# Designs tried in a protein design run: peptides against a protein of PDB entry 5FRP. Part 190

Target 1, 225 residues: chain A of PDB entry 5FRP
Amino acid sequence: VEWTESIPQIIATREDISKELNQALAKTFIDSDPRVRRTSVMIFNKVPVTEIWKNITNKAIYTSLLHLAREKHKEVRELCINTMAKFYSNSLNEIERTYQNKEIWEIIDTIPSTLYNLYYINDLNINEQVDSVIFEYLLPFEPDNDKRVHRLLTVLSHFDKKAFTSFFAFNARQIKISFAISKYIDFSKFLNNQESMSSSQGPIVMNKYNQTLQWLASGLSDSTK

## One batch from the design tools (peptide; made by RFdiffusion4, then SolubleMPNN)

Design b2_p29_7_s3
Fold by OpenDDE base, seed 5:
Formats: C-alpha cells, sequence, structure tokens
Structure b2_p29_7_s3 (fold): chain B 225 residues (1-225), chain A 29 residues (1-29)
C-alpha cells in the first residue's frame, strides 16, 4: 500500500519509468488486498492522463484496471468504474493515436463496452453508476453537433453485441425518464393551482402524478442493497 | 450484486497475478 501511494508522485516527476516499476505496478492492480487495488486505481485519478500514457506502458496494468470493474469489493469496483470512464474521456481528448500507443488504445477503446456490459449484472446501484459515468464522461453533453457525432461514433465503433443492446436500452430509458420528468413538472404546476385541484379532473391528474412519482422512485438505486 | 459479478474475469485476474509472480521468480534465479 505504501509503495503504491508513492507512485503518483514518481510518475509526475520522472519522465521515464522503468520496466521493473511497471511490472511491480501491474501486480498491485491484482493484489489480494483491496486497499492496494484501491490505491492503484487512484493513480489514474491523481496523475495527468498524458503522464499516464507516457509512463505506464505495461499492457497488463490497463487490462487489470478494466477487470476491477467486475471485482467483488464494492468500494474498489465503484472507484474503478468512475476512474476508467474518466480516463477514457481524458484519453480521447488529450492523447493522440500513434503507432507506438496502438496496443494500449486497443484496450482503452474497450472501456465503453466494459461499462455497458455491467448492465447485465442487473444491479440497481451499478446501473445508476454506469448511467452517471456514461452521461458525464463517455457521452457528455456537447452542443457542437460535429463533435457530438464524432464522440458517439468513436464510442460505438468498438462496441460488442452486448454493449449495443444495452446502449439502446439505455437510450430508451433516458427518453422515458425525460418524459416522466416533464410530466412531473406539469403535474406540479397543476397541483399548485387550487382551482384545478377542485375540478373534476383533479383526482385523475393526482392519480397520474402518483403513478409517475412511483415510476421515478423505482428507477433510483437503493443504497442499502 | 457480488454473486452476479463475472467470476471468469476475477479468475483471469488471479491467473495474471500468478503469472506475474512466476515471472518475477524466474528473474531472480
Amino acid sequence: as target 1 above (225 residues)
Amino acid sequence: ARDDLDKEEIEEARKEREELEEEERKRRE
């Protein structure tokens, strides 16, 4: 743990990391101690993406990072999911594709599929987290149409079949959520009007409102599970 | 949730660790 905690500073200050250091770091990502694994994942959060790509050249480190998305330890898994999504986004924005880094990009390009495949675990907490990182890092809001399309195509170009399926399901869910929120707003406005509540339509609207709220609530993760 | 995780991926990570450890041992002989 202590050794791994020193790695971010080493990477930030040194231009070249030895093969031996990379090998040692690779071991920490698959260490039996979840604290070691956690610390290893944090390297990707503490070190600039450009420095990571420059200094971490062992392919096994990246593959191991991705594997942690499905590990049994909840805290490490959650950290890994956030970290890998952010790292993917930063890499797309800051790292040029070259012949030398091709092998690493082949791994990094699988991050979207790795994340979307987590939906098949059918856990509400995981689903919520994946939704969040997709919205924040993988497919962020982009007002420029060309940039948005380019990002989308980049993400989709490396999808496996399962990822495509979950992607479409996700989009369908987003549409439903947006619609539900819109209805919620409309219902809230209606409810704030006492005259409308006293009308014959009042009970009908209230029923629809309650149904909408129940649907929205059911889509939220349970922190106790 | 823990039981629904990919056991195969976990096992692969374990194997990779063992391989790395073995490689390190070989370098020390």
Scores: peptide ipSAE 0.016, ipTM 0.520, DockQ to the pose 0.063; fails the geometry check
Fold by OpenDDE base, seed 4:
Order: C-alpha cells, then sequence, then structure tokens
Structure b2_p29_7_s3 (fold): chain B 225 residues (1-225), chain A 29 residues (1-29)
C-alpha cells in the first residue's frame, strides 16, 4: 500500500518510468488487498492525463483498470467507474492519436462499452453511477452541435452489440424521464390553479401525479440499500 | 431477487477477470 501511494509522486517527478515500475504497477491492480487496488486506481485521479499516457506504457495496466469496474469490492468499483470515465473524457480532450499510443487507445476506446455493459448487472447503485458518469464525462453538455455530434459518434464508434442495446435502453429511459418531468411541471401548474382543482379532473390528475412521482422515485437508488 | 442477480453477475465478472489475469500471467512466463 505504501509503495503504491508513492507512485503518483514518482510519475509526476520522473520523465520516464522504467519498464520494471510499469510491471510492478500492473501487479498492484490485481492485488488481493482492495486497499492496494484502490490506491492503484487513485493514480489515474492524482496524475495528469498527459503524464499517465507518457509514463504508463504497459497495456495490462489499462486493461486491469477497466476490469475493476466489475469488482466485488464496492468502494474500489465505484472509484474505478468514476476514474475511467473521467480518464476517457480527459484523454479525448488532451491526448492526440499517434502510432505510438495506438495500442493504448484501442483499450481506452472500449471504456464507453465497458461502462454501458454495467447496466446488465441490474444493480440500482451501479446504474445510477453509470448514469452520472455518462452525463458528466462521456456525453457532457456541449452547446456546439458539431462538437456534440462528434463526441457522440466517437463514443458509439467502438460499441459492442451489448453496449448498443444498453445505449438504446438508456435513451428510452431518458425520454421517459423527460416526459415525466414535463408532466410534473404541468401537474404543478394544475395544482396552483384553483379552478382546475375544483374540476372533476382534479382527482384523476392527482392520481397521475402521484404515479409519476412514484416512478421517478423508483428510479433513484435507495442509499440505504 | 434483483439483489441476488446483481451479486451473481458481479461474481461472474470477477471470475472472468481472474481467468483473464491468469492468462496474462501465463503469457508473461
Amino acid sequence: as target 1 above (225 residues)
Amino acid sequence: ARDDLDKEEIEEARKEREELEEEERKRRE
């Protein structure tokens, strides 16, 4: 653990990390101690993306990082999911595609598929986390239409069949959420109108409102579970 | 039932990871 904690500082201070260090780091990602694995993932959060690409050249490290997304240990898994999504976004923004880094990009380009495949686990907490990182890192808000489309196409270009299926399901859910929010607004306006409340439609609208609220609430992970 | 399925999928993913790690280890030998 202590050795792994020193790695971010080493990467930040050294121009070139030795092959031996890369091999040692690769082992930490598959260590039996979750604290070691956690510390290893944190390297990707503490070190600038440009320095990671420069100094971490062992493809096994990147592959191992992606595998931690399905780890049994909750804290490590959650950290990994956030880390890889952020790393993907930062890489797209800051790292050029070259012949030398092609093999690493082939792995990094699978991050969107890796994340979308987590929906098949059907865990509410995982689903919420994946939703969050998609909106924050994979498909962030972009006012420029061309850039937004380009990002979307980049994300989709390396999808496997399962990821596409999850993507379509997610989009369907997003449409439903948007529709529910719209209904919520309409219901709120209705409730504020005394004439509408006194109408025969009042109870019907209230029932639909409650159903909508329940549906929205059911989509949120219970932090207690 | 959902919690059980989720646990099973996570466990399967863990096993798959372990298998991949073993294969990578064999390639390094």
Scores: peptide ipSAE 0.018, ipTM 0.495, DockQ to the pose 0.153
Fold by OpenDDE base, seed 2:
Structure b2_p29_7_s3 (fold): chain B 225 residues (1-225), chain A 29 residues (1-29)
Amino acid sequence: as target 1 above (225 residues)
Amino acid sequence: ARDDLDKEEIEEARKEREELEEEERKRRE
């Protein structure tokens, strides 16, 4: 654990990390100790993306990072999912595609598919996290339409069949959620109007409101687990 | 069960790593 914690500093200060160090780092991603794996993932969070691409040249490290999205340890898995999504976004923004880094990009370009494939696990906590990182990192809010479309196309261009299926399913769900939220807002406005509440429609609206809330809640993970 | 994803694959990779490390150690002796 201690030597792994020193790696971010080494990467930040050295222009060329030795092959041996890369090999050693690769081993930490598959270490039996979750703390070691966690520390390894944190390297991608602590070190600037440009330095990561420059100094981490072992393909196995990137592959192992992606694999940890399905690892047994919940905390490491959750960290990995956030980390790889952020790393993907930063890479798209800051790293040029060259002949020299082509092999690494081939791995990094699979991150969106890797994330969307997690929906097939059918776990509410995982689904919620994937939803979160998609909107935060993969498809972030972008006011520029051209940039937004370009990002979307980039994400979609490397989808496997399963990822596409999940993507469309997610979008369908999002539309439903948006609709429900809109109705919720309308109901809330109605409930705030005393005259409307005193009407014969009051109980009907309240019932619909409760149904909407229940539906929204059912899509959320249990925060206690 | 849902939190135990790819456990077998991780364990196999761990074993392979340990075997390689042991072989390297034997070569140094």
Scores: peptide ipSAE 0.017, ipTM 0.496, DockQ to the pose 0.052
Fold by OpenDDE base, seed 1:
Structure b2_p29_7_s3 (fold): chain B 225 residues (1-225), chain A 29 residues (1-29)
Amino acid sequence: as target 1 above (225 residues)
Amino acid sequence: ARDDLDKEEIEEARKEREELEEEERKRRE
């Protein structure tokens, strides 16, 4: 753990990171101690993306990072998901594609698929986290249409079949959420009109509202878990 | 079908670790 904690400083100060150091770092990502794995993931959060690409040349490190998205330890997994999404976004923004880094890009380009495939686990906490990182890092709000389309195409260009399916399902869900919110607003307006509440439509509207609330609640993760 | 957490990936990572450790051991001998 202590050794791994020193790595960010080493990467930041040294230009000649040896093959040996990369090999040692690769081992920490697959260490049996979750604290070691956590610390290893944090390297990608603490070190600038340009320095990571420059100094971490062992492709096994990147592959191992992606694998942690499905590990059993919750805290490490959650950290990894956030980290890889952010790293992907930063890489797209700051790292040029060259012949020398082609092999690393081939791995990094799979991050969107890796994340979207997590929806198939059908865990509410994971789903919520994936939703969050998609909106924050993978497909962030971009007012420029050309940039937005370019980012979208970049993300989609490396999707596997499952990721595509998940992507479309995700979009459909977002539309449903929007409608649910709209219904809530309509219900609120209805409640504000007492005449409407006394009408024969009152119970019908109430039923629809309850169904909407139930649907929304079912999509929320248990904060205690 | 639901996908579970990838036990296979964990096992693969474990094997890779063991291989790396063995290589280091051989270099020290």
Scores: peptide ipSAE 0.015, ipTM 0.502, DockQ to the pose 0.084

Design b2_p29_8_s1 (from b2_p29_8, 10 letters changed)
Fold by OpenDDE base, seed 3:
Structure b2_p29_8_s1 (fold): chain B 225 residues (1-225), chain A 29 residues (1-29)
Amino acid sequence: as target 1 above (225 residues)
Amino acid sequence: KPLLDIPDFEEWHKEELEKIEEIEKEIKA
């Protein structure tokens, strides 16, 4: 653990990390101790993306990072999902595609598919996290239409069939959620009006309000789990 | 049933160790 914790500093100070160091780092990603794995993932959060690409050249490290998105240990998995999404976004923004880094890009380009495939695990907590990282890192808000479209096309360009399916499902769900939230707001406003509540529509709207809440709640994970 | 299962760490770990060993052979060579 202590050795792994020193890696970010080493990467930041050295221009060339030896093959031996890369190999040692690769081993930490598959360590039996989840704390070691967690620390390894944190390297991608602590070190600038440009330095990561420059110094981490072992393909196995990137592959292992992607695998950790599916590990059983919740804390490591959650960290990995956030980390890989952020790393993907940063890479798209800051790293040029060259012949020399082609092999690494081939792995990194699979991150969107990897994330969207997590929906098939059918875990509400995972789904929420994937939703979050999609909005934050994969398909962030972009006011420039050309940039937004370009990002979308980039994300989709490496999708497998499962990822496409989940993508469409996600979008459909988001539309429904948005609609439900809008209705929730409308119903809430109605119910906060005393005159409206005393009307014949009062009980009807109350029922719809409750149904909307139930629906919204059913799509959310229990934060206490 | 979920279409994707969370893989067991042990199986994944074994596979990755084998890959690392192959890399070590290449470096020593």
Scores: peptide ipSAE 0.119, ipTM 0.545, DockQ to the pose 0.076; fails the geometry check
Fold by OpenDDE base, seed 4:
Structure b2_p29_8_s1 (fold): chain B 225 residues (1-225), chain A 29 residues (1-29)
Amino acid sequence: as target 1 above (225 residues)
Amino acid sequence: KPLLDIPDFEEWHKEELEKIEEIEKEIKA
């Protein structure tokens, strides 16, 4: 663990990380101790993306990182999901595609598929986390239409069949959620108007309001679980 | 290390479609 904790500093200070260090790091990602695995994942959070790409050249490290998204250990898994999504976004923004880094990009380009495949686990906590990282890192808000479309196409271009399916399902769900939220707002406005509330429609809207709230709430994971 | 299993796509997809349809019915009612 202590050795792994020193790796971020080593990567930051040394321009020529040896093949040996890469091999050693690769082993830490598959270590039996979750603390070691956690520390290994944290390297991707602590070290700038440009330095990671420069110094971590063993493709097995990246592959192992992606595998940890499905790890049974909750803390490591959650950290990994956030880390890989952020790393993907940062890589798209800061790393050029070259002949030298082609093999690594082939792995990194599968991050969106890896994340969208997690929906099939059918775990509410995982689903919420995946939703979060999609909005934050994979498909962030972008006011520029061309950039937004380009990002979307980039994300989709490496999808497997499962990822496409989950993507469409996710989008369909989001549309419904958006609609429900819109209705919630409308109902709330209606109920806040005294004249409207006293009307014959008052009880009807109240019922719809409650139904909408219940539906929205049912989609949320219990934060205590 | 044991990884979480990813269930079959076909079954999951069917379930998600059903959920979507139910939501649409509830909102339109």
Scores: peptide ipSAE 0.185, ipTM 0.637, DockQ to the pose 0.030; fails the geometry check
Fold by OpenDDE base, seed 5:
Structure b2_p29_8_s1 (fold): chain B 225 residues (1-225), chain A 29 residues (1-29)
Amino acid sequence: as target 1 above (225 residues)
Amino acid sequence: KPLLDIPDFEEWHKEELEKIEEIEKEIKA
């Protein structure tokens, strides 16, 4: 753990990291101690993306990072999901594609698929987190249409079949959630009007309101888990 | 440590579509 904690500083201060250090770091990602794995993932959060690409050249490290998205240990998994999404976004923004870094890009380009495949686990907490990182890092709001389309095409260009299916399902769900929220608001406005509540439609709208609320609530993860 | 399994796509996709359809029916009705 202590050794791994020193790595961010080393990467930030050294011009190059030896092959041996890369190999040692690769082992920390598969360490039996979740604290070691966590600390290893944190390197990608603490070190600038440009320095990561420069100094971490062992492809096994990146592959291992992606695997931790499926980690059974909740804290490590959650950290990894956020980390890899952020790292992907930062890489797209700051790292040029060259012949020298092609092999690493081949791995990094699979991050979107890796994340979208997590929906198949059918865990509400994981789903919420994946939703969050998609909006924050993978497909962030971009007012420029050309940039937005370019980012979308970049993300989709490396999708596997499972990721495509998940992507379409996700979008369909988002549309439905938006619709449900809109209806919730409409029903709430109706119910706040005393004249409307006293009308023949009052009980009907109340039922629809409750159904909508229940549906919206069912999509939320248990915060205690 | 063992990683979480990713189930096959066909079964998951069917279940997810069914959930979405049920929601639509409840809200549009």
Scores: peptide ipSAE 0.183, ipTM 0.640, DockQ to the pose 0.070; fails the geometry check
Fold by OpenDDE base, seed 2:
Structure b2_p29_8_s1 (fold): chain B 225 residues (1-225), chain A 29 residues (1-29)
Amino acid sequence: as target 1 above (225 residues)
Amino acid sequence: KPLLDIPDFEEWHKEELEKIEEIEKEIKA
């Protein structure tokens, strides 16, 4: 653990990490101790993306990082999901595609697919986290239309079949959620109007309001778990 | 290390579509 904790500083200060160090680091990602794995993942969070690409040249490290998105250990998994999504976004923004880094990009380009495949686990907490990182890192708000489209196409261009399916399902769900939220707002406005509440529609709208709330709530994971 | 299994797409897709359809019915009603 202590050794692994020193790695971020080493990567940040050295221009070239030895092959041996890369090999040693690769082993930490598959260590039996979750704390070691966690610390290894944190390297990708603590070290600038440009330094990671420069110094981490062993493709096995990146592959292992992606695998940890499916780890049974919740804390490590959650950290990994956030980390890989952020790393993907930062890489797209800051790392040029070259012949030398082609092999690493081939792995990094699978991050969106890796994340979207997590929906198939059918875990509400995982789904929520994936939703979150998609909006935050994979497909962030971008006012520039060309950039937004380019990012979308980049994300989609490396999807496997499962990822495409989950992508469409996700979007369909989001549309429904948006619709439900819209209805919630409408019902809330109605209920806040005394004249409307005194009408024959008052009880009906109240019922629909409650139903909408229940539906919206059912899609949310228990924050206590 | 034990990784979470990713279920088959077809079964998941079917379940997700069913959930979506149920939601649509509830909202449109």
Scores: peptide ipSAE 0.187, ipTM 0.644, DockQ to the pose 0.070; fails the geometry check

Design b2_p29_8_s2 (from b2_p29_8, 9 letters changed)
Fold by OpenDDE base, seed 5:
Structure b2_p29_8_s2 (fold): chain B 225 residues (1-225), chain A 29 residues (1-29)
Amino acid sequence: as target 1 above (225 residues)
Amino acid sequence: EPLLDIEDFEEWHEEELKEIEEIEEEIKK
């Protein structure tokens, strides 16, 4: 753990990380101690993306990072999912594609597929997290239409079949959620009006309000679990 | 450590879509 914690500082101070250091770092990602794995993932959060690409050249490290997105240890998994999504976004924004980094890009380009495939685990907490990182890092709001389309095409260009299916499912779900929220707001406004609530429609709208609320709540994970 | 299993998404997605559609129909009525 202590050794791994020193790695961000080493990367920041040294221009050339030895092959041996890369090999040692690769081993920390598969360590039996979840604290070691956590610390390893944190390297990608503490070190600038440009320095990561420059100094971490062992492709096994990147592959191992992606695998941690599916590990059973919740804390490490959640950290990994956020880390890899952010790292993907930062890489797209700051790292040029060259002949020298082609092999690493081939791995990084699979991050969107890796994330969308997590929906197949059918875990509410994981689903919520994947939703969040999609909006924050993979497909963020972009007012420029050309940039937005370019980002979308980049994300989709490396999808596997399962990721495409998940992508369409995600979008369909978002439309439904948006509709439900809109109805929730309408029902809330109706119920806040005394004249409307006293009308014959009052009980009907109250029932619909409760159903909508229950549905929305059922799609949310328990933050305490 | 063992990785979380990936279930067949198509089945999961169909079930989730059905549940959402049922709710939409109830809300639209």
Scores: peptide ipSAE 0.027, ipTM 0.558, DockQ to the pose 0.028; fails the geometry check
Fold by OpenDDE base, seed 2:
Structure b2_p29_8_s2 (fold): chain B 225 residues (1-225), chain A 29 residues (1-29)
Amino acid sequence: as target 1 above (225 residues)
Amino acid sequence: EPLLDIEDFEEWHEEELKEIEEIEEEIKK
């Protein structure tokens, strides 16, 4: 653990990390101790993306990072999911595609598929996290239409079949959620009007309001678990 | 270390879509 904690500083200070160090780092991602794995993932959060690409040249490290997205250890998994999504976004923004880094890009380009495939685990907490990182890192708000489309196409261009299916499912769900929220707002406005509440429709709308809330809530993970 | 199993997404997706459609129908009413 202690030596792994020193790695971020080493990466930040050295222009070229030795092959031996890369090999040693690769082993930390598959260490039996979750703390070691966690520390290894944190390297990608603590070190600038440009320095990571420059110094981490062993493709096995990136592959191992992606693998941790499905780790049973919750804390490491959650950290990994956030880390890889952020790393993907930063890489797209800051790293040029060259012949020299092609092999690493081939791995990094699978991050969207890796994330969308997590929906197949059918875990509400994982789903919520994946939803979050999609909006925050994979497909962030972009006012420039050309940039937004380019990002979308980049994400989609490396999807596997399962990821495409998940993508469409996700979007369909989002549309439904949006609709439900719209109805929630409408019902809320109705219920806040005294005249409307006194009408024959009052109880009906109240029931629909409650159903809508229940449905919206059912799609959210219990933050207490 | 053991990875989380990926269940059949298609089945999950179909069930979820069905639930959502049922809710949409109820809300549209």
Scores: peptide ipSAE 0.032, ipTM 0.574, DockQ to the pose 0.028; fails the geometry check
Fold by OpenDDE base, seed 3:
Structure b2_p29_8_s2 (fold): chain B 225 residues (1-225), chain A 29 residues (1-29)
Amino acid sequence: as target 1 above (225 residues)
Amino acid sequence: EPLLDIEDFEEWHEEELKEIEEIEEEIKK
């Protein structure tokens, strides 16, 4: 654990890390101790993306990072999901595609598919996290339409069939959520008006309000779990 | 450690979509 914690500093200070260091680092991603795995993932958060691409040349490290997205250990998994999404975004923004880094890009380009496939785990906590990283890192708000479209096409270009299905499902759900929120607001306004509540529609709207809340709540993970 | 199983997303999503559609219909009425 201690030596792994030193790796970010080493990567940041040294231009070339040895093959041996890469091999050692690769082993930490599959270590039986979740603390070791966590520390290894954190390297991708602490070290600038340009330095990672320069110094981490063992493709197994990147592959192992992606696998941790499905790890049973919740803390490591959650960290990994955020890390890989951010790393993907940073890579797209800062790393040029060259012949030399092609093999690594082939792995990195699968990150969107990897993330969208996590919806199939059917876990509300995972779903929420994936939703979050999609909006934050994969498909962030971009006012420039051309850039936004280009990013979207880049993300989609490496999707497997399952990822496409998940993508469409995600978008459909988002539209529905947006609609539900809009209605929640409308119902809330209605219920806050005493005159409206005294009307014959009062009980009807109250029922719809409750249904809307229930639905919205059902889509959210229990923060206590 | 064993990886979490990826279940058939289509079934889960279809159920979720149905629930949402039902709500949309109820809200639009």
Scores: peptide ipSAE 0.108, ipTM 0.646, DockQ to the pose 0.027; fails the geometry check
Fold by OpenDDE base, seed 4:
Structure b2_p29_8_s2 (fold): chain B 225 residues (1-225), chain A 29 residues (1-29)
Amino acid sequence: as target 1 above (225 residues)
Amino acid sequence: EPLLDIEDFEEWHEEELKEIEEIEEEIKK
């Protein structure tokens, strides 16, 4: 653990990390101790993306990082999911595609597929986290239409079949959520109007309001579990 | 370490679609 904690400082101070150090780092990602794995993932959070790409050249490290997204240890998995999504976004923004880094990009380009495949685990907490990182890092809000389309095409260009299916399912769900929220707003406005509430439609709208709320709530993970 | 299993997506997707359709029908009513 202590050795792994020193790695961010080493990467920040050295221009070229030795092959031996890369090999040692690769082993920490598959260590039996979840604390070691956690510390290894944190390297990608603590070190600037440009320095990571420059100094971490062993493809096994990146592959191992992606595998941790499906790890059973909740804390490590959650950290990994956030880390890899952020790392993907930062890489797209800051790292140029070159001949020298092509092999690493081939791995990094699979991050979107890796994340969308997590929906197949059918875990509500994982689903919520994946939803979050999609909006924050993979497909962030972009007011420029050309940039937004370009990002979308970049994300989709490396999807496997399962990721595409998951992507369509996700989008369908989002449309439904949006519709439900819109209806919630409409019902709320109706119920806040005294004339409308006293009408024959008052009880009907109240019922629909409650149903809409229940549906929206059912899609949210119990934060207590 | 054992990775979490990925369930069959097609079955999950069909169930999710059905739930969505039921909600849409209830809201339209």
Scores: peptide ipSAE 0.132, ipTM 0.630, DockQ to the pose 0.028; fails the geometry check

